# Peptides against a protein of PDB entry 1EMU: the designs that were tried, part 84

Target 1, 132 residues: chain A of PDB entry 1EMU
Amino acid sequence: PPYLKWAESLHSLLDDQDGISLFRTFLKQEGCADLLDFWFACTGFRKLEPCDSNEEKRLKLARAIYRKYILDNNGIVSRQTKPATKSFIKGCIMKQLIDPAMFDQAQTEIQATMEENTYPSFLKSDIYLEYT

## One batch from the design tools (peptide; made by RFdiffusion4, then SolubleMPNN)

Design b2_p22_4_s2 (from b2_p22_4, 8 letters changed)
Fold by OpenDDE base, seed 1:
Structure b2_p22_4_s2 (fold): chain B 132 residues (1-132), chain A 22 residues (1-22)
Amino acid sequence: as target 1 above (132 residues)
Amino acid sequence: MEEEEEEKLLEELIEETISEKK
């Protein structure tokens, strides 16, 4: 069943809407749902191929991601991303150089945070175990 | 106003990205 795959890798969990839902519920209880939301924001952003018709949208999205998760020093994402990574993103925003991959390093760091902490905890949580 | 629009775009992006998953 899918829940067994979720335990095999975070990737499998994040590829399943049911898994995502349960994981997000768990993260909300832990006060760190922004980790997951940021991860998906980065994924979605990277998929947007730059073109003349979506340039404004991409810039707005980049600003939104930056303001929501990076600029807020009190946020979990900001606390779990390295200063150099945040500085790079800020630079991209200021220069309006909006590459699809501009959030890749930040996403990697947040993914590592989930892998090391919240994902293992999720697998031993009542939410997951009761689902199995 | 602009920030609100950006927030909306962000929420939509996240929702759409998740919706593409199995």
Scores: peptide ipSAE 0.764, ipTM 0.949, DockQ to the pose 0.968
Fold by OpenDDE base, seed 5:
Parts: C-alpha cells; structure tokens; sequence
Structure b2_p22_4_s2 (fold): chain B 132 residues (1-132), chain A 22 residues (1-22)
C-alpha cells in the first residue's frame, strides 16, 4: 500500500495527496506546517515559465513567498534557511530579477530540515501509525 | 490590498501544485 512507500522516502510521501494531507495535519499540530507549504510554493513557482504575459503575476508570487516565509524572522522557514540564502532572495525581489530557480536553494534547505526532523517524527506519530 | 492579492495568489499556487500530485 502507498503508506509503505511514504516510509521509504519523503519524496514518495510528497507525491501522494493522501500522504500530503496526513503529513500537513501532523505539521500543523507541531506548529511547522509552513515548511510544507513553502516547499510546494517553491515547486509551483519553478514551474511557471517566464514570459511577458505573466511577469506581473510571477513578481507578485515571488513577493508573497518572500514576505510570508523569508521576511518573518520568527517563522520556522526563516529560522531554517541560511542567511546568505535569504539575502539572495531579498536581492532578487529588490532588483526584480525573478528567475524560476530563485527559491531552489531555500527549498533544498527546507527539504533537508524536514528530512532530518519532521519527516522521521511523522513516521513515529500516532497519525501515521494509526493510518497503517 | 496588494498584500491580500499576493496572499491569495500564493494560496492558489500551493493548492494547484498539490492538486497535480498523485
């Protein structure tokens, strides 16, 4: 069953809507759902092809991601990203240089945080164990 | 108003990205 694949890799968990739902519920209880939301925001943002017709939308999205997750020093995403990474993103926003990959490093760092902490804890949680 | 619009766009982006998963 799919839940066995979820235990094999975080990637498998995040590729399954049922897995995502359970994991997000767990993260909300732990006060760190922003890790997952940020990860998906980065994924979605990278998929947007830059062109004249969506330039404004892409800029607005980049600003939204920055303001919600990076600028907030009390947020878990901000606390789990390197200062240089946050500085780079800020620079992109200020200069309006909105490359599809501008959040890749931050996403990698947040993914590592989940791999090392919240993902293992999820697999030991009542939410996951009772589902199995 | 601008921030509210950005927040809405962000929420939609996340939802759409998740909806594309298996």
Amino acid sequence: as target 1 above (132 residues)
Amino acid sequence: MEEEEEEKLLEELIEETISEKK
Scores: peptide ipSAE 0.763, ipTM 0.949, DockQ to the pose 0.972
Fold by OpenDDE base, seed 3:
Structure b2_p22_4_s2 (fold): chain B 132 residues (1-132), chain A 22 residues (1-22)
Amino acid sequence: as target 1 above (132 residues)
Amino acid sequence: MEEEEEEKLLEELIEETISEKK
């Protein structure tokens, strides 16, 4: 069943809408749902093909991601990303150089945070175990 | 409001990205 795949890799969990739903519920209980939302924001952003018609939209999205997750020093995403990574993102925003991969390093760091902490905890949680 | 528009775009992006998952 799918829940067994979720235990094998975070990628499998995040590729399943049922898994995403359960994991997000768990993260909300832990006060760290922003980790997941940021991860998906980065994924979605990277998929947007740069072109003249969506340049403004991509800039707005980049600024939104930056303001909500990176700029907020009290946020969990900000606390779990390295200063150099945040500085790089800020630089991209300020220079309006919006590369599809501009959030890749931050996403990697947040993914590592989930892999090391919240994901293992989820697999030991009542919400997951009761689902199985 | 520019902030409101950005927030809406972000929410839509996340929703659309998740909706593409299996």
Scores: peptide ipSAE 0.763, ipTM 0.949, DockQ to the pose 0.960
Fold by OpenDDE base, seed 4:
Structure b2_p22_4_s2 (fold): chain B 132 residues (1-132), chain A 22 residues (1-22)
Amino acid sequence: as target 1 above (132 residues)
Amino acid sequence: MEEEEEEKLLEELIEETISEKK
């Protein structure tokens, strides 16, 4: 069943609607749901290919992601991303150089955070275990 | 107004990205 695959990799968990729902519920209880939301925001952003027709939208999205997750020094995402990574993102925003991959390093760092902490904890949680 | 619009776009992006999963 799918829940067994969730225990084999975070990737499998994040590819499943039910897995995402349970994991997000767990993260909310832990006060770090922003990790997951940021991860999906980065994934979605990277899929938006740059063109003249979506330049404004992409800039607004990049600014939104930056303001909500990177600029907020009290946020879990900001605390789990390296200063150099945040500085790079800020530079992209200020220069309005909005490359689809501009959040890739930050996403990688947040993914590592989940892999090392919240994902293992989720697999030990009542939420997951009661589901199985 | 600008910030509200950005927030809405972000929420929609996240929702859409998740909805594409199995």
Scores: peptide ipSAE 0.762, ipTM 0.948, DockQ to the pose 0.967

Design b2_p22_4_s3 (from b2_p22_4, 7 letters changed)
Fold by OpenDDE base, seed 3:
Structure b2_p22_4_s3 (fold): chain B 132 residues (1-132), chain A 22 residues (1-22)
Amino acid sequence: as target 1 above (132 residues)
Amino acid sequence: SEEEEEEELLEELIEEEISKKK
């Protein structure tokens, strides 16, 4: 069943809407749902092909991601990303150099945070175990 | 406002990605 695949890799969990739903519920209980939302935001952003017609949209999205997750020093994403990574993102925003990969390092760091902490905890949680 | 528009775009982006999952 799918829940067994979720235990094999975070990628499998994040590739399943039911898995995402359960994991997000768990993260909300832990006060760190922003980790997941940020991860998906980064993925979605990277997929947007740069072109003249979507330049403004991409800039707006980049600013939104930056303001919501990076700039907030009290946020879980900000606390789990390295200063150099945040500084780089800020630089991109300020210079309006919006490369599709500008959030890749931050996403990697947040993914590592989930892999090392919240994902293992989820697999030991009541919400997951009751689902199985 | 500009921030509200950015927030909506962000929410749509996240929702779009999740909706693509099986």
Scores: peptide ipSAE 0.769, ipTM 0.957, DockQ to the pose 0.941
Fold by OpenDDE base, seed 5:
Structure b2_p22_4_s3 (fold): chain B 132 residues (1-132), chain A 22 residues (1-22)
Amino acid sequence: as target 1 above (132 residues)
Amino acid sequence: SEEEEEEELLEELIEEEISKKK
């Protein structure tokens, strides 16, 4: 069943809507659902091809991601990203240099955080174990 | 407001990505 694949890799978990739902519920209880939301936001943002017609939308999205997850020093995403990474993103926003890959390093760091901490904890959680 | 619009766009972006999953 799918839940066995979820235990094999975080990638498998995040590729399944049921898995995402359970994991997000767990993260919310732990006060760190922003890790997952940020990860998906970065993925979605990277897929947007830059062009004249969507320049404004891409800038608005970049600002939204920055303000919600990076600028908030008390947020879990901000605490789990390197100062240099956050500084780079801030620079992109200030200069309005909105490259599709501008959040890639931050996403990598947040993914590592999930891999090392919240994902293993999820697999030991009552939410996951009771589902199996 | 501008911030409210940005927040809505962000929520839509996240929901869209999740909806594409199995």
Scores: peptide ipSAE 0.770, ipTM 0.957, DockQ to the pose 0.964
Fold by OpenDDE base, seed 1:
Structure b2_p22_4_s3 (fold): chain B 132 residues (1-132), chain A 22 residues (1-22)
Amino acid sequence: as target 1 above (132 residues)
Amino acid sequence: SEEEEEEELLEELIEEEISKKK
């Protein structure tokens, strides 16, 4: 069943809507749902190929991601991303150099945070175990 | 506002990604 695949890898969990839902519920209880939301935001952003027609949208999205997750020093994403990474993103925003990969390093760091902490905890949580 | 618009775009982006999953 799918829930067994979720235990095999975070990737499998994040590829399943039911898995995402349960994981997000768990993260909300832990006060760190932003980790997951940021991860998906980065993925979605990277998929937007730059062109004349979507330049404004991409800039707005980049600003949104930056303001929501990076700029807020009290946020879990900000606390779990390195200063150099945040500085780079800020620089991109200030210079309006919006490369599709501009959030890649931050996403990697947040993914590592989930892999090391919240994902393992989820697998031993009542939410997951009751689902199995 | 501009900030509200950006936040809305962000929410849509996240929703879109999740909706593509099985």
Scores: peptide ipSAE 0.769, ipTM 0.957, DockQ to the pose 0.963
Fold by OpenDDE base, seed 4:
Structure b2_p22_4_s3 (fold): chain B 132 residues (1-132), chain A 22 residues (1-22)
Amino acid sequence: as target 1 above (132 residues)
Amino acid sequence: SEEEEEEELLEELIEEEISKKK
């Protein structure tokens, strides 16, 4: 069943709506749901190919991601991303150089955080175990 | 406001990605 695949990889968990729902519920209880939301935001953002017709939208999205997750020093995403990574993102925003890959390093760091901490904890949680 | 619009775009982006999953 799918829940067994969730225990094999974070990738499998994040490819399943039921898995995402349970994991997000767990993360909310831990006060770190932003890790997951940021991860999906980065994925969605990267898929938006730059062109004249979507330049404004991409800039707005980049600013939104930056303001919500990177600029907020009290947020879990900001705390789990390296200063150099955050500085790079800030530079992109200030220069309005909005490359599709501008959040890739930050996403990698947040994914590592989930892999090392929240994902293993989720697999030991009552939420997951009661589902199985 | 501009910030509210940006927030809405962000929420839509996240929801769209999750909705594509199985």
Scores: peptide ipSAE 0.769, ipTM 0.956, DockQ to the pose 0.943

Design b2_p22_4_s4 (from b2_p22_4, 9 letters changed)
Fold by OpenDDE base, seed 1:
Structure b2_p22_4_s4 (fold): chain B 132 residues (1-132), chain A 22 residues (1-22)
Amino acid sequence: as target 1 above (132 residues)
Amino acid sequence: SEEKEEEELLEELIKEEISKKK
């Protein structure tokens, strides 16, 4: 069943809507749902290929991601991303150099945070175990 | 506001990504 695949890798969990739902519920209880939302935001952003027609949208999205997750020093994403990474993103925003990969390093760091902490905890949580 | 619009775009982006999953 799918829940067994979720235990095999975070990737499998994040590829399943039911898995995402349960994981997000768990993260909300832990006060760190932003980790997951940021991860998906980065993925979605990277998929937007730059062109004349979506330049404004991409800039707005980049600013939104920056303001929501990076700029807020009290946020879990900000606390779990390195200063150099945040500085780079800020620089991109200020210079309006919006490369599709501009959030890649931050996403990697947040993914590592989930892999090391919240994902393992989820697998031993009542939410997951009751689902199995 | 501009910030509100950006936030809505962000929410839509996240929603879209999740909706594509199985």
Scores: peptide ipSAE 0.774, ipTM 0.959, DockQ to the pose 0.963
Fold by OpenDDE base, seed 4:
Structure b2_p22_4_s4 (fold): chain B 132 residues (1-132), chain A 22 residues (1-22)
Amino acid sequence: as target 1 above (132 residues)
Amino acid sequence: SEEKEEEELLEELIKEEISKKK
């Protein structure tokens, strides 16, 4: 069943809406839901290929991601991303150089955080175990 | 406001990505 695949990899968990729902519920209880939302935001952002017709939208999205997750020094995403990574993102925003890959390093760091901490904890949680 | 619009775009982006999953 799918829940067994969730225990094999974070990738499998994040490819399943039921898995995402349970994991997000767990993360909310831990005050870390922003990790997951940021991860999906980065994925969605990267898929938006730059062109004249979507330049404004991409800039707005980049600014939104930056303001919500990177600029907020009290947020879990900001705390789990390296200063150099955050500085790079800030530079992109200030220069309005909005490359599709501008959040890739930050996403990698947040994914590592989930892999090392919240994902293993989720697999030990009552939420997951009661589902199985 | 501009900030509110940006936040709404972000929320929609996240929802869209999750909706594509199985």
Scores: peptide ipSAE 0.773, ipTM 0.959, DockQ to the pose 0.961
Fold by OpenDDE base, seed 5:
Structure b2_p22_4_s4 (fold): chain B 132 residues (1-132), chain A 22 residues (1-22)
Amino acid sequence: as target 1 above (132 residues)
Amino acid sequence: SEEKEEEELLEELIKEEISKKK
């Protein structure tokens, strides 16, 4: 069943809507659902091809991601990203240099955080174990 | 407001990505 694949890799978990739902519920209880939301935001943002017609939308999205997850020093995403990474993103926003890959490093760091901490904890959680 | 619109775009982006999953 799918839940066995979820235990094999975080990638498998995040590729399944049921898995995402359970994991997000767990993260919310732990006060760190922003890790997952940020990860998906970065993925979605990277897929948007830059062009004249969507320049404004891409800038608005970049600002939204920055303000919600990076600017908030008390947020879990901000605390789990390197100062240089946050500084780079801030620079992109200020200069309005909105490259599709501008959040890639931050996403990598947040993914590592999930791999090392919240994902293993999820697999030991009552939410996951009771589902199996 | 501008900030409110940005927040809505962000929420939509996240929901869209999740909806594409299996």
Scores: peptide ipSAE 0.773, ipTM 0.959, DockQ to the pose 0.966
Fold by OpenDDE base, seed 3:
Structure b2_p22_4_s4 (fold): chain B 132 residues (1-132), chain A 22 residues (1-22)
Amino acid sequence: as target 1 above (132 residues)
Amino acid sequence: SEEKEEEELLEELIKEEISKKK
């Protein structure tokens, strides 16, 4: 069943809407749902092909991601990303150099945070175990 | 406002990505 695949890799969990739903519920209980939302935001952002017609949209999205997750020093994403990574993102925003990969390092760091902490905890949680 | 529009774009982006999952 799918829940067994979720235990094999975070990728499998994040590729399943039911898995995402359960994991997000768990993260909300832990006060760190922003980790997941940021991860998906980065993925979605990277997929947007740069072109003249979507330049403004991409800039707006980049600013939104930056403001919501990076700029907030009290946020879980900000606390789990390295200063150099945040500084780089800020630089991109300020210079309006919006490369599709500008959030890749931050996403990697947040993914590592989930892999090392919240994902293992989820697999030991009542919400997951009751689902199995 | 500009900030509200940006937030809505972000929410739509996240929603779209999750909706693509199986």
Scores: peptide ipSAE 0.773, ipTM 0.959, DockQ to the pose 0.942

Design b2_p22_5_s1 (from b2_p22_5, 6 letters changed)
Fold by OpenDDE base, seed 3:
Structure b2_p22_5_s1 (fold): chain B 132 residues (1-132), chain A 22 residues (1-22)
Amino acid sequence: as target 1 above (132 residues)
Amino acid sequence: MEEEEEEEKLLEELIAEEIASK
C-alpha cells in the first residue's frame, strides 16, 4: 500500500495527496508546516515558464516567497537555510533577475532538513502509525 | 498593503495548485 512507499522515500510521500495531508498535519503540530509549504512553492515556481505575459506574476510570486519564508528571521525556513543562499535570493529580488531555478538551493536545504529531522519523526508519529 | 496581499494570494494559489496536481 502507499503508506509503505511513504516510509521508503520522502519523494513518495510528497507525491501522494494522502501522504501530504498526513505529513502536513504532523508538521503543523510541530510548528513547522512552513517547511512543506515552501518546498511546494519552490516546485510550483520552477514550473512557471518565463514569458512576457507572466513576468509580473513571477516577480510577485518570487517576492512573496522571499518575504514569507526567507526574510522572516523568526521563521523555520529562514533558520534552516544558509546565509549565502538567502543573500543570493535577496539579490535576485533586488535585481529583478527572476530565474525559474532561483529557489533551487534553498529548496534543497529545506528538503535536507525534512529528510534528517521531520520526515523520520513523522514515520514514528502517532499520526502515521495509526494510519498503518 | 494591497500589493502584498495580492502577492500572498498568488503564493497560496501556487502551493494549492501544486498539491492538487499530485
Scores: peptide ipSAE 0.767, ipTM 0.953, DockQ to the pose 0.964; fails the geometry check
Fold by OpenDDE base, seed 4:
Structure b2_p22_5_s1 (fold): chain B 132 residues (1-132), chain A 22 residues (1-22)
Amino acid sequence: as target 1 above (132 residues)
Amino acid sequence: MEEEEEEEKLLEELIAEEIASK
């Protein structure tokens, strides 16, 4: 069953709506749902191919991601991303150089945080275990 | 303020769309 695959890889968990729902519920209880939301935001953002018609939208999205997750020094995402990574993103925003990959390093760091902390904890949580 | 609210809405939609695509 899918829940067994969730225990084998974070990727499997994040590729399943039921898995996402359970994991997000867990993260909300832990006060760190922003990790997951940021991860999905980065994925969605990277999929937006730059063109004249979506330039404004991409800039707005980049600014939103930056303001919500990177600029907030008290946020979990900001605390779990390296200063150099945050500085790079800030630079992109200030220069309006909005490359699809501008959040890749930050996403990698947040993914590592989930892999090392929240994902293992989720697999030991009542939410997951009661689902199985 | 209004611009920031629009940006926030776009972000929420982006995340929702990704999750819904699974």
Scores: peptide ipSAE 0.766, ipTM 0.952, DockQ to the pose 0.961
Fold by OpenDDE base, seed 2:
Structure b2_p22_5_s1 (fold): chain B 132 residues (1-132), chain A 22 residues (1-22)
Amino acid sequence: as target 1 above (132 residues)
Amino acid sequence: MEEEEEEEKLLEELIAEEIASK
């Protein structure tokens, strides 16, 4: 069943709507749902290929991601990303150089945070265990 | 304020769309 695959890898969990739902519920209880939302924001953003018709939209999205997750020094995403990574993103925003991969490093760092902390905790949580 | 609200809406839609694609 799918829940067994969720325990095998974080990728499998994040590739299943039911898994995402349960994991997000858990993260909300832990006060760190922003980790997951940021991860999906980065993935979605990277899929938007640059073109004349979506240039403004991509800039707006990049700014939104930056302001919500990176700029807020009190946010969990900001606390779990390295200063150099945050500075790079800021630079891209300021220069309006919006490459599809501009959030890749930040996403990698947040993914590592989940792998090391929240994902293992989720697999030991009542939410997951009661589902199985 | 209006600009930021639009950006926030775009972000919410982006995340929702990505999750819905799974």
Scores: peptide ipSAE 0.768, ipTM 0.953, DockQ to the pose 0.967; fails the geometry check
Fold by OpenDDE base, seed 1:
Order: C-alpha cells, then structure tokens, then sequence
Structure b2_p22_5_s1 (fold): chain B 132 residues (1-132), chain A 22 residues (1-22)
C-alpha cells in the first residue's frame, strides 16, 4: 500500500496527495509546515520556463518566496537555510536575475532538514501510525 | 501592500497547483 512507500522515501511521500496531507498536518503540529510549503514552492517555481509572457509573474513569485520564507528571520525556513544561500537569493531578487534554479540550493537544504528530522519523526507519529 | 498581496496570492496558487498535480 502507498503508506509503505511513504516510509521508504520522502520522495514517495511527497508524490502522494494523501501522504502530503498527513505530513503537512504533522508539520503544522510541530510548527514547521513552512518547510513543506517552501519545498513545493521551489519545485513549482523551477517548472516555470522563462519567457516574455511570464517574466513579471516569475519575478513576483520569486519575491513572494523570498519575503515569506527567506527574509523572515524568525521563520523555520530562514533558520534552516545557510546565510550564503539566503544572500544569493537576495542578490537574485535585487538584480532581477530570476533563474528557474535560483531556489535549488535552498530547497536542497530544506529537504535535508526534513530528511534528518521531521520526516523520521512523522513515521513515528500517531498520525502516520494510525493511518497504517 | 497591494503588490505584496498579489505576490502572496500567486505563491499560494503555485503551492496549491503543485500539490494538486500529485
């Protein structure tokens, strides 16, 4: 069943809407749902291919991601990303150099955070175990 | 305020769309 796949890899969990829902609920209880939301924001952003028709939208999205997750020093995402990574993102925003991959390093760092902490904890949580 | 409001909306839509694609 799908829940067994979720325990095999974070990727499998994040590829399943039911898994995402349960994991997000768990993260909200832990006060760190922003980790997951940021991860999906980065993935979605990277999929937007640059073109004249979506340049303004991409810039707005990049700024939104930056303001919500990177600029907020009290946020879990900001606390779990390296200063150099955050500085790079800020630089991209300021220079309006909005490459699809500009959040990749930050996403990698947040993914590592989930892999090392929240994901294992989720698999031991009542939320997951009651679902199995 | 208006600009940030629009940006926040776009962000929420982006996340929702990505999750919905799964």
Amino acid sequence: as target 1 above (132 residues)
Amino acid sequence: MEEEEEEEKLLEELIAEEIASK
Scores: peptide ipSAE 0.767, ipTM 0.953, DockQ to the pose 0.964

Design b2_p22_5_s2 (from b2_p22_5, 6 letters changed)
Fold by OpenDDE base, seed 1:
Structure b2_p22_5_s2 (fold): chain B 132 residues (1-132), chain A 22 residues (1-22)
Amino acid sequence: as target 1 above (132 residues)
Amino acid sequence: MEEEEEEEKLLEELIQEEIASK
């Protein structure tokens, strides 16, 4: 069943709507749902190919991601991303150089945070175990 | 403020669309 695959890789968990729902619920209880939301925001953003018709929207999205997750030093995403990574993103925003991959390093760092902490904890949580 | 609200909405839509695509 899918829940067994979720325990084998974070990737499998994040490719399943039921898995995402349970994991997000868990993260909310832990006060760190922003990790997952940021991860999906980065994935969605990277899929948007730059063109004249979506330039404004891409810039708005980039600014939104930056303001919500990177700029706020009190946020868990900001605390779990390296200063150099945040500075790079800030530079992209300030220069309005909005490459689809501009959040890749930050996403990698947040993914590592989940892999090392929240994902293992989720697999030991009542939420996951009661689902199985 | 209005600009930030629009950006926030776009962000929320982006996240939900990505999750819904699974």
Scores: peptide ipSAE 0.767, ipTM 0.952, DockQ to the pose 0.964
Fold by OpenDDE base, seed 4:
Structure b2_p22_5_s2 (fold): chain B 132 residues (1-132), chain A 22 residues (1-22)
Amino acid sequence: as target 1 above (132 residues)
Amino acid sequence: MEEEEEEEKLLEELIQEEIASK
C-alpha cells in the first residue's frame, strides 16, 4: 500500500495526495506547514518557463515567494535557509532577473530540513501510525 | 496593497495546482 512507500522516501510521500494531506496536517500541528508549501511553490515556479507572455506573472510569483518565505525572518523557511541563499534570491528580485531555477538552492535546503527533522517525526506520529 | 494581495493569490493558486497535480 502507498503508506508503506511513504516510509521509504519523502519523494514517495510528496507524490501522493493522501500522503501530502496527512503530512501537511502534521506540519500544521508542529507550526511548520510553510516548509511544505514553500517546497511546492518552488516546484511549481520552476515549471513556469520564461516567455514574454508570462514574465509579469513569474515576477509577481517570485516576489510573493520571496516576501512570504524568505523576507520573513521569523518564518521557519527563512530560519532554515542559509544567508547566502536568501541573499541570492533577494538579488534576483531586486534585479528582476527571474530565472526558473532561482529558488532551487533554497528548495534543496528546505527539503534537507524536512528529510532530517519533520519527515522522520511524521513517521513516528499518531497521524501516520493511525492511518496504517 | 492590492498588488500584494494579487501576488499572494497567485502564490496560493500555484501551490494548490501543484498539489492537485499529484
Scores: peptide ipSAE 0.766, ipTM 0.952, DockQ to the pose 0.964
Fold by OpenDDE base, seed 2:
Parts: sequence; C-alpha cells; structure tokens
Structure b2_p22_5_s2 (fold): chain B 132 residues (1-132), chain A 22 residues (1-22)
Amino acid sequence: as target 1 above (132 residues)
Amino acid sequence: MEEEEEEEKLLEELIQEEIASK
C-alpha cells in the first residue's frame, strides 16, 4: 500500500496526494506547515518556463515567495535557510533577474530540514500510525 | 496592499496546482 512507500522516502510521500494531506496536517499541529508549502511553491515556480507572456506573473510569484517565507525572520522557513541563500534570493528580486532555479538552494535546505526532523517525526506520529 | 493580495493569490494557486498534479 502507498503508506509503506511513504515510509521509504520523503520523495514518495510528497508524490502522493493522500500522503501530502496527512503530512501537512501533522506539520500544522507542529506549527511548521510553511516548510511544505514553500517546498511546493519552489517546485511549481521552477516549472514555469520564462517567456514574454509570463514574465510579469513570474516576477509576482517570486516576490510572493520571498515576502511570505524568506523575508519573515520569525518564520520557520527563514530560520531554516542560510543567510547567504536568503541574500541571493533578495538580490534576484531586487535586480528582477528571475531565473527558474533561483529558489533551488533554499528548497534544498528546507528539504534537508524536513528529512532530518519533521519527516521522521511524522512517521512516529499518531496521525501516520493510525492510518497504517 | 492590492498588489500584495494578488501576489498571495497567485502563490496559493501555484501551490494548489502543484499538489493537484500529483
């Protein structure tokens, strides 16, 4: 069953809508759902191929991601990303150089945070265990 | 404020679309 695959890797969990739903519920209880939302925002953003017709949209999205997750020093995403990474993103926003990969390093750091902490905790949680 | 609200809406849609694609 899918729940066994979820325990094998975080990637498998994040590739399943039911797994995502349960994990997000768990993260909300832990006060760190922003980790997951940011991760998906980065993935979605990277998939948007730059072109003349979506340039404004991509800039707006980049600013939104930056303001919500990176700029807020009290946020869990900001606390779990390195200063150099945040500075790079800020630079891209200020210069309006919006490369599809501009959030890749930040996403990697947040993914590592989930791998090391919240994902293992989820597999030990009542939410996951009762589902199995 | 209006611009930020639009940005927030775009962000929410982006996340929802990505999850829905799974």
Scores: peptide ipSAE 0.767, ipTM 0.952, DockQ to the pose 0.968
Fold by OpenDDE base, seed 3:
Structure b2_p22_5_s2 (fold): chain B 132 residues (1-132), chain A 22 residues (1-22)
Amino acid sequence: as target 1 above (132 residues)
Amino acid sequence: MEEEEEEEKLLEELIQEEIASK
């Protein structure tokens, strides 16, 4: 069953809507659902093809991601990303150089945070165990 | 405020679309 694959890799968990739902519920209880939302935001952003017609939208999205997750020093994403990474993102925003990969390093760092902390905890949680 | 609200809406849509694609 899918829940067994979820225990084998975070990638498998994040590729399943039921898995995402359960994991997000768990993260909300832990006060860190933003980790997951940011991860998906980065993935979605990277998939947007740069073109003249998307320039404004991509800039707006980049600013939104920056303001919600990076700029807020009290946020879990900000606390779990390196200062140099946040500085780079800020620079891209200020220069309006919006490369599809501009959030890749931040996403990597947040993914590592989930891999090392919240994902293992989820697999030990009542939410997951009761589902199995 | 209006600009930020639009940006937030775009972000929410982006996340929802990505999750829905799974």
Scores: peptide ipSAE 0.767, ipTM 0.952, DockQ to the pose 0.966

